# Ledger of designs, part 9: peptides against a protein of PDB entry 4ASU

Target 1, 270 residues: chain A of PDB entry 4ASU
Amino acid sequence: ATLKDITRRLKSIKNIQKITKSMKMVAAAKYARAERELKPARVYGVGSLALYEKADIKTPEDKKKHLIIGVSSDRGLCGAIHSSVAKQMKSEAANLAAAGKEVKIIGVGDKIRSILHRTHSDQFLVTFKEVGRRPPTFGDASVIALELLNSGYEFDEGSIIFNRFRSVISYKTEEKPIFSLDTISSAESMSIYDDIDADVLRNYQEYSLANIIYYSLKESTTSEQSARMTAMDNASKNASEMIDKLTLTFNRTRQAVITKELIEIISGAA
Target 2, 83 residues: chain B of PDB entry 4ASU
Amino acid sequence: FTFASPTQVFFNSANVRQVDVPTQTGAFGILAAHVPTLQVLRPGLVVVHAEDGTTSKYFVSSGSVTVNADSSVQLLAEEAVTL

## One batch from the design tools (peptide; aimed at target 2 R42 P43)

Design b1_p10_3_s3 (made by RFdiffusion4, then SolubleMPNN; from b1_p10_3, 4 letters changed)
Fold by OpenDDE base, seed 4:
Structure b1_p10_3_s3 (fold): chain B 270 residues (1-270), chain C 83 residues (1-83), chain A 10 residues (1-10)
Amino acid sequence: as target 1 above (270 residues)
Amino acid sequence: as target 2 above (83 residues)
Amino acid sequence: ELEKLEEELK
């Protein structure tokens, strides 16, 4: 490589390092906020899921329609956040297909669509974009829930797949169940619950769906920001190492060029 | 008994004597060993009666309430404020 | 662009 080439690369990498350092700080700030907001959201979301756990809702085998909701965002540079969700979505879709189920997919965040478009394009119902710029609100979750319910796809059961936050250095991709109104209404395990008005149950399910989506968004956001912070830190370190290496190469190359020029002068060849 | 909004937790797996909730079909009290039920909240007052006899009042906008067979209760309000 | 550049740093 010429001195010019090395210099160009050095400049480029230094610029990248500046950007990644800045992004790390931004991610750190967003992570701190997300983690604070996750605390009540987790209680809220886990509370919403309690019914399904306690009632142990079962979907009959003759019910074939399954909805997969993948939750991530539009924004990259966050390690394996998106690929982890997509991987589990693929696995789940394959397993369900093998079981004779019809699978449809909803992506929360454009990255899901980006990853799965080639292989699962026909299974997508809708992709929600503009996710990740601001912290998710309950209103956002409600919009997604409403869109899902109005999609016209009459699923029997579903899976919402998202990254659950464990710590600043750890997340786990998890799946939570989603049930249609018909499924929950007809579930034998629901017999222990008092006679519930159909309208009440419908409204309840709407809240439940919104609650679960909200929870998943909060978990996902916290995981994402933490992962981005780590990714940007790693990128900055990698850039630093590369800068060091290139600097050494530059120095060596520069000395070689100087030596060559001196030899040419001394020899009179130039 | 769990009582939370998306942004705030008021009770987390707490033991309470009674919770009065406003539902679209009317207000009802959740006591010990209440039959399992699902309800949706209307805007109104939630009253929590603690075991020590203290009473706390909250205003909720909307949401859901679940009473399970194991006596666990999840009161999930879209918005809630302490009164 | 940043993603491409970051990939080169890996």
Scores: peptide ipSAE 0.034, ipTM 0.928, DockQ to the pose 0.164
OpenDDE base, seeds 1, 2, 3, 5: peptide ipSAE 0.033, 0.030, 0.032, 0.031; ipTM 0.920, 0.926, 0.927, 0.928

Design b1_p10_3_s4 (made by RFdiffusion4, then SolubleMPNN; from b1_p10_3, 3 letters changed)
Fold by OpenDDE base, seed 1:
Structure b1_p10_3_s4 (fold): chain B 270 residues (1-270), chain C 83 residues (1-83), chain A 10 residues (1-10)
Amino acid sequence: as target 1 above (270 residues)
Amino acid sequence: as target 2 above (83 residues)
Amino acid sequence: KLEELEKELK
């Protein structure tokens, strides 16, 4: 490589390092906000899931329609955030198919579709785009819930898959159940709940779904920002190492060029 | 007893004497050992009666309330403010 | 630009 080539590459990597450092700072700021907003969202979301856990709602085995909701975002450069969700979605879809279930998929965030499009395109009902630019709101979750309920797909049971935040250096992909109105209303365990009007139950389910989606979005966002911060830090370090290596190569090459020029002068070949 | 909105937590697994909630079917009080029920909230007043005799009032928009068999209660409002 | 950066950093 010529001195010019090395210099050009050095300049490029230095620019990349500046960008990754800047992105790290942005991710850090977004992470701090996301973590603060996750605290109440977690209480709210876990509260919504409490019914399903305590009522032990079971779907009859003869019911075959299963919905998988994968929660992620549109933005990359966040390590394994998207691939982790997609991997679990694939595994769940395969297991359900092997059990003779019909599986449909909803992607929250364009990255899920990008990963699964080739292998699961026929199973996708809808993909929600424009996720991850702004912190998710309850309004956003409500829109997703409403579209799901109005999609015309009459699922019996579903799974929402998302990354749960543990710490700045750790997240875990998790699955939570979702149930259709019919499944909830027909569950034997619901018999203990007195005088539930069908209209009340329908409205309750709409809120429940929105609540769970909102919770998943908040967990996902916090996990994503922390992962992005780590990814950008790693990228910055890698860039630094590459700069050091290229600088050494530059110095060696420069010395060789000087030596060659001196030999040419001495030999009279100029 | 858990009472929260998407952005704020008012009670988290607290022990309370009574919670009055505004539901679409009417306002009712949730006491200890209340029968399991599911209701949806209408805009109105929530009154929390603590065991120490203190009373807190809140205005809520829409949402849900769940009373489980284990006497746990989840009050989840879309919006809530302390009055 | 970011996708290109990701490719270069890999």
Scores: peptide ipSAE 0.027, ipTM 0.916, DockQ to the pose 0.175
OpenDDE base, seeds 2, 3, 4, 5: peptide ipSAE 0.025, 0.026, 0.026, 0.024; ipTM 0.920, 0.922, 0.923, 0.920

Design b1_p10_4 (made by RFdiffusion4)
Pose (drawn by RFdiffusion4):
Structure b1_p10_4 (pose): chain A 181 residues (1-270 with 5 gaps), chain B 83 residues (1-83), chain P 10 residues (1-10)
Amino acid sequence: ATLKDITRRLKSIKNIQKITKSMKMVAAAKYARAERELKPARVYGVGLIIGVSSDRGLCGAIHSSVAIIGVGDKIRSILTFKEVGRRPPTFGDASVIALELSIIFNRFRSVISYKTEYSLANIIYYSLKESTTSEQSARMTAMDNASKNASEMIDKLTLTFNRTRQAVITKELIEIISGAA
Amino acid sequence: as target 2 above (83 residues)
Amino acid sequence: SEFLEVLSNA
């Protein structure tokens, strides 16, 4: 309730809002990279339960929608392949998955809407390239919604700070008048 | 005729005369009228004879060539670089 | 097996 507590909390939530807004544009830039590389990947990959995701969270209902194997550390987290999503998926990564050894992944449509031999590694590569394009655009909205929630929180606290600031001024003034009187 | 690597796409549904292809057994030159077959590649060159008579030369490390029941061929390699 | 031959060629 003290001004010091409110000033500290404002700076704390502002830090979260700046970071979440900073990841909205990052997910927007990485999604643009992912869709530019999806066009040649879709023309490349045309011709047992496999779950395709990533280690990196903060992407909304992507890991929860997909429901030994299992690519993406966050899919084993419910009940394996680790270190994906930090860097764009290469064909070599899809090759290692085939080397260690009917498939579930998120297909890219747009920014809002989604749906859940040598040839076998091409399907894994097709899923990896589709999944990261889906993972990034969903994260663009997840951090956009978080930036909105943190901004609404700052507005509510600013009104509290103005009430407390007025209440401190009047209290100091009363202590002066009474001390005089 | 479709020729693509994971990185870049060279030909998208040609519309081409013939394509020389490296295969595990020697080499195969796929004409417009070729039998439906499924083949796997080896380290070798790919020569693309364009419809206007010109030539295109690439290199292939590995992959697969697929010629369907119709006049359609899809050639895909892990890496294809010039030169 | 054929996939391993592809990798060895690569």

Design b1_p10_4_s1 (made by RFdiffusion4, then SolubleMPNN; from b1_p10_4, 5 letters changed)
Fold by OpenDDE base, seed 1:
Structure b1_p10_4_s1 (fold): chain B 270 residues (1-270), chain C 83 residues (1-83), chain A 10 residues (1-10)
Amino acid sequence: as target 1 above (270 residues)
Amino acid sequence: as target 2 above (83 residues)
Amino acid sequence: SVFEELLKAA
């Protein structure tokens, strides 16, 4: 490679490194906020799931309609965050199909659609875009919940799939159940609860859905920002190593050029 | 007893004597060993009576309250503020 | 792109 080629490459890598460092800092700031906001959100979300866990809500086997909600974002450069969710969605969809279930998909974040569109386009009900630019709010979750409930798709049960935050270096893709009003109302385990008005149960289910979505968004956001921070850090380190190697190559090449020029001068060839 | 909003936790698996909640069907008190129930919150006053005799007051917006068979209680408000 | 290479190597 010529000195010019090496110089051009060095300049390019240095510029990219500046970008990755900047992105790392931005991700770090967002991560710190997300982690703080996740603490109450987790208590809130886990609390909402408590009923379904304790009541052991079961869907009859003859019920065939299943909804999969994949939670991610629109933003890339965060490692395996999107692919992990998509992989589990695919696995769940395949398992459900093998069991004779009808599967529909909702994507929270455009990246899920980008990954699954070719193979699962017919199963998508809706994709929510503009996810990940701002921290998710309960209002955002409520909008998603409302859209789902008003979609006209009468699912019996569903699965919400998202990345649960463990640490700055670890997340786990998890699945939580969602149930339709009819499934909850017909569950034998619900008989122990005092005479629940149908309207009350409907409203309760609506809040529960919004709560779970909100929780999943907060887990996803925290996981995403941590993963992005790590990815950008790794990219910056890789860039640094490449810069060092190219700088050494540049110096060696420069010395070789100088030596060649000196020899040409001494030899009278130039 | 767990009492939380999306942004704040007031009680996390705490033992309390009584919780008064405003529901759409009316205000009711949750005592120890209350029968399982589900209710939806209306805007109003929540009063938590601690075992030590202290009382805390909160204003809540919409949300839900769940009393389970194991006596666990989840009070989840969209918005809540300490009074 | 160089950027993609850096990300893949990470």
Scores: peptide ipSAE 0.155, ipTM 0.922, DockQ to the pose 0.012
OpenDDE base, seeds 2, 3, 4, 5: peptide ipSAE 0.142, 0.139, 0.144, 0.142; ipTM 0.931, 0.932, 0.933, 0.934

Design b1_p10_4_s2 (made by RFdiffusion4, then SolubleMPNN; from b1_p10_4, 6 letters changed)
Fold by OpenDDE base, seed 1:
Structure b1_p10_4_s2 (fold): chain B 270 residues (1-270), chain C 83 residues (1-83), chain A 10 residues (1-10)
Amino acid sequence: as target 1 above (270 residues)
Amino acid sequence: as target 2 above (83 residues)
Amino acid sequence: NTFLELLAAS
């Protein structure tokens, strides 16, 4: 490589490093906020799931309609955040299909659709875009819940798949169940609850769905920002190492060029 | 007893004597060993009576309250403020 | 793409 080539490459890598460092700082700020906001959201979300866990809601085996909600975002450059969710969605869809279930998919965030479009396009009901630009709000979750409820797809049960935040260096892709109103109302385990008005149960279920979606969004956001911060840090370090190597190569090449020029002068060839 | 909004936790797995909640079917008090039930909240006052005799008041918007067989209670409000 | 290479190497 010529000195010019090395210099060009050095300049390019240095510029990229500046970008990755900047992105790291942005991700760090967003992560800090997300982590703070996740604390109450987790209590809130876990509380919303408590009924289904404690009542042990079960879907009859003869029910075939299953909804998968994958939660991610529109934003890239965050390691395996999107692929992990997509992988679990694929696995779940395959397992359900093997069991003779009808599977439909909702994608929260455009990246899910991007990954699954070719193989699962016919199973998609809707994809929600513009996810990840700002921290998710309960209003956002409510919109998603409302759209789902109004989609016309009469699922029996479903799965919401998202990345649960563990630490700054760790997340885990998890699945939580969602149930239709009919499934909840017909569950034998619900008999222990006092006479519940049908309208009350409907409203409760709708609210619960929004709650669970909100919770999943908050977990996903925190995981994503942490992963992005790590990815950008790694990229910056890799760039630094490459810069060091290229700088050494540059210095060696420069010396070689000087030596060659001296020889040409001495030999009278210049 | 857990009482939270999406953005704030007021009680997390706490032991309380009584919680008064405004529901769509009317206001009712949740005491120890209350029968399992599900209700949705209406805008109104929540009153939490702690075991030590302390009473806390909150204004809530929409939401839900769940009383389970194991005596666990989840009060979830879209919006809640301390009074 | 140098940027992608840097990310992939991490």
Scores: peptide ipSAE 0.132, ipTM 0.926, DockQ to the pose 0.012
OpenDDE base, seeds 2, 3, 4, 5: peptide ipSAE 0.118, 0.103, 0.105, 0.130; ipTM 0.927, 0.930, 0.931, 0.931

Design b1_p10_4_s3 (made by RFdiffusion4, then SolubleMPNN; from b1_p10_4, 6 letters changed)
Fold by OpenDDE base, seed 1:
Structure b1_p10_4_s3 (fold): chain B 270 residues (1-270), chain C 83 residues (1-83), chain A 10 residues (1-10)
Amino acid sequence: as target 1 above (270 residues)
Amino acid sequence: as target 2 above (83 residues)
Amino acid sequence: AVFQELLAAA
């Protein structure tokens, strides 16, 4: 490589390093906010799941329609955030298909569609775009819930798959159940809740769905920003190492060029 | 007893004496060992009676309340403010 | 390409 080539590459890497450092700072700021907002959202979301956990709602075996909701975002450069969700979605879809279930998929965030479009295109009901640019609100979750409920797909049960935030350096992809109104209404375990009005139960189910989606979005966002911060930090470190190596190469090449020029002068070939 | 909105937690796994809630079917009080129930909230006043005798008032917009067999209570409001 | 390389090496 010529000195010019090395210099050009050095300049390019240095510029990229500036970008990755800037992105790290942006991700850090978004992470800090997301983590603060996750605290109440987690209490709220876990509270929303409490009924389904405590009632141990079971779906009859003859029910075959299953909905998978994958939660991520539109934005890349966040390590394995999207691929982790997609991997678990694939696994769940395969297991359900093997059990003779009909599987439909909803993607929250365009990256889910990007990963699964070839293999699972026929199973997609809808993909929600414009996710991840701003912090998710309860309004956003409500819109998603409403669209799902109005999709016309009469699922019996479902799985919402998202990355749960553990720490700044760790997340875990997990699954939470969602149930249709019919499944909830017919569950034997709900018998202890006697004389619940059908309209009340419908309203509760709709509200609960929005709650769970909101919770998943908050977990996902916090996980994503932390992962992006880490990814950008790693990229910046890798850039630094590459700069060091190229700088050494530059110095060696420069010395070689000087030596060659001296030889040419001495030999009169100049 | 858990009482939260999407953005704020008021009570998290707390022990309370009584919670008065505004439901679409009517306002009622949740006492210790209340029978399991599930209700949706209407806009109105929530009153929490703590074990120490402290009473706290909140305005809620909408939401749900669940009383489970294990006496756990989840009060979830879309919007809630301390009064 | 360089950017992807930096991310892949991470």
Scores: peptide ipSAE 0.159, ipTM 0.934, DockQ to the pose 0.012
OpenDDE base, seeds 2, 3, 4, 5: peptide ipSAE 0.149, 0.157, 0.151, 0.150; ipTM 0.936, 0.937, 0.934, 0.935

Design b1_p10_4_s4 (made by RFdiffusion4, then SolubleMPNN; from b1_p10_4, 5 letters changed)
Fold by OpenDDE base, seed 4:
Structure b1_p10_4_s4 (fold): chain B 270 residues (1-270), chain C 83 residues (1-83), chain A 10 residues (1-10)
Amino acid sequence: as target 1 above (270 residues)
Amino acid sequence: as target 2 above (83 residues)
Amino acid sequence: STFLELLKAS
């Protein structure tokens, strides 16, 4: 490589490093906010899921329609955030299919569709785009919930798959259940709940769906920002190492060029 | 007893004496060993009676309340403010 | 490509 080539590459990497550093800072700021907002959201979301855990809602085997909601975002450069969700979605879909279930998929965030489109295009009901630019709100979750409810797909049971935040350096892809109104209303374990009006139950379930989606979005966002921060930090470090290596190469090459020129001068071969 | 909105937590697995909630069918009090039930909240006042006798009041917009068989209670409001 | 390489190496 010529000195010019090395110089050009150095310049390019240095510029990239500036970008990655900037992105790291942005991600860090978003992470801090996300983590703060996740605290109440987690309590809220876990509270909403408590019924399903306590009541042990079971879906009859004869019910075959299953909905998978994958939660991520539109934004890349966040490590394995999207691929982890997609991987679990694929696994879940395969398992359900093997069990004779009909599987439909909803993607929250364009990245899910991007990953799964080729293999699962026929199973997609809808993909929600414009996810990840702003922190998710309960309103956003409500819109998604409403769209799901109005989709016309009468699922019996569903799975919402998202990355749960553990720490700055750790997240875990998890699955939480979603149940249809019919499934909940017919569940034997629900018989202990006194005189639940059908309208009340419907409203309750719709609200619960929004709650769970909101929770998943908050977990996902926090995980994503943390992962992005880490990814950008790693990229910056890698860039630094590459710069160092190239700098050494540059210096060696420069010395060689100088030596060659001196020899040419001395030898009169010029 | 858990009482939270999407953005704020008021009670997290706390022991309380009684919680009065506004539901679409009317206000009712949740006491110890209340029968399991599901209700939807209407806009109104939530009153939490602590074991020490302290009473806290909240205004909620909408939401749900769940009383489970294990006596756990989840009060989830879309919006809630301390009064 | 360089940017992607830096990210993959991470």
Scores: peptide ipSAE 0.170, ipTM 0.936, DockQ to the pose 0.012
OpenDDE base, seeds 1, 2, 3, 5: peptide ipSAE 0.160, 0.166, 0.163, 0.168; ipTM 0.927, 0.931, 0.932, 0.934

Design b1_p10_5 (made by RFdiffusion4)
Pose (drawn by RFdiffusion4):
Structure b1_p10_5 (pose): chain A 181 residues (1-270 with 5 gaps), chain B 83 residues (1-83), chain P 10 residues (1-10)
Amino acid sequence: ATLKDITRRLKSIKNIQKITKSMKMVAAAKYARAERELKPARVYGVGLIIGVSSDRGLCGAIHSSVAIIGVGDKIRSILTFKEVGRRPPTFGDASVIALELSIIFNRFRSVISYKTEYSLANIIYYSLKESTTSEQSARMTAMDNASKNASEMIDKLTLTFNRTRQAVITKELIEIISGAA
Amino acid sequence: as target 2 above (83 residues)
Amino acid sequence: HNHVTLPTFS
């Protein structure tokens, strides 16, 4: 309730809002990279339960939608392949998955809407390239919604700060008048 | 005729005369009228004879060549670089 | 089948 507590909390939630807004544009830039590389990947990959995701969270209902194997550390987290999503998926990654050894992944449509031999590694590569394009655009919206929630939270606390600031001024003033009178 | 690597796409549904291809057993030159077959590649060159008579030379490390019941061929390699 | 001769590489 003190001004010091409110000033600390404002800076705390402003830090979160700046970070979440900073990841909205990052997910927008990384999605643009992912869609640029998806066009040649879709023309490349055309011709047992496999779950395709990533280690990196903060992407909304992507890991929860997909429901030994399992690519993406966040899919094993419910009940394996680790270290994906930090860097764009290469064909070599899809090759290692095939080397250690009917498939579930998120297909890219747009920014809002989604759906859940040598040839076998091409399907894994097709799923990896589709998944990260899907993971990034969903994260673009997830951090956009978080930036909105943190901004609404700052507005509510600013109104509290103005009430408390007025209440401190009047209190100090009363203590002066009384001390005089 | 479709030729693509994971990185870049060289030909998208040609419309081409013939394509020389490296295969595990020697080499195969795929004409417009070729039997339906499924083959696996080896380290070798790919020569693309364009419809206007010109030539295109690339290199292939490994992959697969697929010629369907119709006049359609899809050649895909892990890496294809020039030169 | 149309057999052709192509160079072999390592």

Design b1_p10_5_s1 (made by RFdiffusion4, then SolubleMPNN; from b1_p10_5, 6 letters changed)
Fold by OpenDDE base, seed 3:
Structure b1_p10_5_s1 (fold): chain B 270 residues (1-270), chain C 83 residues (1-83), chain A 10 residues (1-10)
Amino acid sequence: as target 1 above (270 residues)
Amino acid sequence: as target 2 above (83 residues)
Amino acid sequence: PSLVELPVLS
């Protein structure tokens, strides 16, 4: 490589390093906020799921329509955040298909669609974009819930797949169940709640769906920002190492060029 | 008893004597042995009666309340403020 | 978030 080539590469890597450092700082700030906001959101979300756990709601075996909601974002450069969700979605879809279930997919965040479009395009119902630029709000979750409920797909049971935050260095892809109104209303375990007005139950289910989506978004966001921070840190370190190596190469090459030029001068070689 | 909004937790698995909630079907008091029920909240006053006899008041917007067979209660409001 | 694609139900 010529000195010019090495210099160009050095400049490029230095610029990348600046970007990754900046992104790390931004991710760190967003992570700190997300982690603070996740604390109440987790209590809220887990509280919403309590009914399903305590009632042990089961979908009848004859019910075949299953919905998978993958929760991620539009933004890249966050390690395996998107691929982890997509991988679990694929696995779940395959398992359900093998069990004779009809599977439809909703993607929250454009990255899910980008990963699954080629193999699962026919299963996609809807994709939500503009996810990840701002912290998710309950309003956002409500919009998603409403669109899902109005999608026209009459699912019996579903799964929401998202990355649960564990720590700054750890997340886990998890699945939580979602149920249709019909499934909830017909569940034997819900008989103890049978004095509930149908309209009340419908509204309750709408809130429940919004609640779980909100919870998943908060978990996902926290996980994503943490992962991005780590990824950007690693990228910055890698860039630093590469800069050091290239700098050494540059110095060696420069000396070689000088030596060659001196030899040419001394030898009279043109 | 769990009482939370998306942004704030007021009670987390706490033991309380009674919770008065405003629901679309009417306001009612939830006691430890209350029958299982699901309700949706209307804007109004929530009153939490602690075991020590203290009472706390909250204004809530929309949301849900769940009373389970095990006497656990989840009060989940979209918005809630202490009064 | 913005809805990008609506499901085409058959």
Scores: peptide ipSAE 0.042, ipTM 0.912, DockQ to the pose 0.015
OpenDDE base, seeds 1, 2, 4, 5: peptide ipSAE 0.043, 0.020, 0.040, 0.121; ipTM 0.887, 0.883, 0.906, 0.931; seeds 1, 4, 5 fail the geometry check

Design b1_p10_5_s2 (made by RFdiffusion4, then SolubleMPNN; from b1_p10_5, 7 letters changed)
Fold by OpenDDE base, seed 5:
Parts: C-alpha cells; sequence; structure tokens
Structure b1_p10_5_s2 (fold): chain B 270 residues (1-270), chain C 83 residues (1-83), chain A 10 residues (1-10)
C-alpha cells in the first residue's frame, strides 16, 4: 500500500472512531435515563403480572390461536438485541405450529419485521414503528394494547417476548404470558375472585395488557441502550487498535520510502 | 401491598393496615384477609393506613387494584400523586 | 401486514 492509501484508510478509521465514540456517549445518556425509569416500571409491570402467576391462569389445550408479541425497536447498532428476540419468536412459533396452534405475530419495532419478513410475513398482524427514538411512554403502550385489542384477531393466549435488563453487560430474552379476556373470564382459578362484572374484567384486562407492554418496552429500551453503549465501545476499541497498526505500517513505509529515495540519489550520483 | 404508577413506586410489598380505594363500583376498604377481588380505579383518593397508625393520601387518575388470596394487593395507577 | 406509527412528539 502507498503512503497515500494508508493515510486515507487512517483518516477513514479515525472518523469511524469519532462517530462510535459519539454514539457511545449518546447511548450512555439514554441508558442512564432508561435504567432510572425502569425501576418503577418493573415494579409496576411485575405487579400487573402477579395476577396471572397467583391465579395460575391456564389456557385450555383445545384452544388453538396464539399471539406472539416481539418487542424491540427501529434502531440498529446494538449487538444481538433484535436477533435475540427474533430467534426466540421463531423458536416459539415453530413449537406452537408443531403443537397444532395457529400463530400470529405482532412486531414492536421495525427491526422485527426486517428480520422475520421473509419467513413469517404471512403471520404478521401489525408492526409498530417509530420505536426507539424517544423513551417509550405509557401512552405508547396503551396505543399498542388498543391496536391489539381492536385487531379482530381472537387469540386465546399469547406471549410477549422482550429483552429483560440484568446489568450494563447483560440482558436476557424472556417471555411473559398474555391472555385474552375470554381466557381470563373462563379460567376456573378466577372463581375465587368474587363479584367481578364483565365490564370491570374487560377494563382490568385492558390495563393489564398496557401495563405488561409498557414494562416490556422499558426492559427492552434499557437493554438496548446498554447493548448499544457496549457495541460502540467495542467498535471504538477495535478502531483504536486498527489505527495503531496502520500508524506503525505508515511509519515503516515512510522510512522505507525515504531509504529508497536516498539509495536512488546515492546510486544515481555514482 | 404494592402501590405504583408507571413512573413512581409508593409502596413495594409493604405491610399496611388498610387501603381505601376509589373504584368504579364505589370506594371500599381493603383490610387484612380481604376476599380476593379485581377492581378498576376511578379518579379519586387512595388512603393508606399504615400499621403505625399513620395515614397517607394519594390522588389517582385511573388503574386497577388486585386483592389476591394470599392477601397481597397490587394497586396500579396510571397516574398518582401524593397529597 | 400493516405498519402503524407510534405518535411522535412534535
Amino acid sequence: as target 1 above (270 residues)
Amino acid sequence: as target 2 above (83 residues)
Amino acid sequence: PSLVSLPVLA
């Protein structure tokens, strides 16, 4: 490679490093906010899930319609965040299909659609976009919940798949159950809950769904920002190492060129 | 007893004497060993009576309340503020 | 499959 080629490559990598460092800082700021907002959101969301755990709501085996909600975002450059969710969605869909279930999919974030469109396009009900530019709000979750409830798809049970935040260096893709109103109302375990009218239960279920979606969005966002921060840090380090290597190559090449020129001068003068 | 909004936690697995909640069907008090129930909140006042005799008041906009068989309570408000 | 945009704060 000529000195010019090396210089051009160095400039390019330095620019990439600058961009990745900047993106790391942005991700760090978003992560700090997301982590702070996740604390109450987790209590809130886990509180909503408590009923399903305590009541041991089960869907009858003869029920065939299953909904999968995958939660991610529109934004890339965050490692395996999207692929992890998509992988689990695929696995779950395959398992359910093997069990003779009908499977429909909702994607939260355009990346889910981007990954699954070729293999599962016919199973998608809806994809939500404009996820990840701003922190998700309860309003966003309510919109998603409402759209689901109004979709006309009469699912019996479902699963919401998202990345749960563990630490700045760790997330885990998890699944939580979602139930239709009919499934909840018909569950034998719900008989202990007395004097619940149908309207109350409907409204309760709407809140529950919104709550769970909100929780999943907050977990996902925190995981994503952390993963992006890590990815950008790794990219910056890799760029730094490459800069160092190319700088050494540049220096060696420069010395060789100078030496060659000197030899040519000396040889031409002879 | 857990009482939270999406953005704030007021109580997390706390022991309380009584919680008064505004529901669509009317306000009711949740005591120890209350029968399991599900209710939807209407805008109104939540009153938490602590074991030490202190009383805290909150305004909630909407949400849900769950009383489980194990006497655990989840009060989940869309919006809530301390009064 | 339908694509739905979440509300963006202006």
Scores: peptide ipSAE 0.302, ipTM 0.942, DockQ to the pose 0.018
OpenDDE base, seeds 1, 2, 3, 4: peptide ipSAE 0.261, 0.020, 0.151, 0.220; ipTM 0.928, 0.911, 0.934, 0.935; seed 3 fails the geometry check

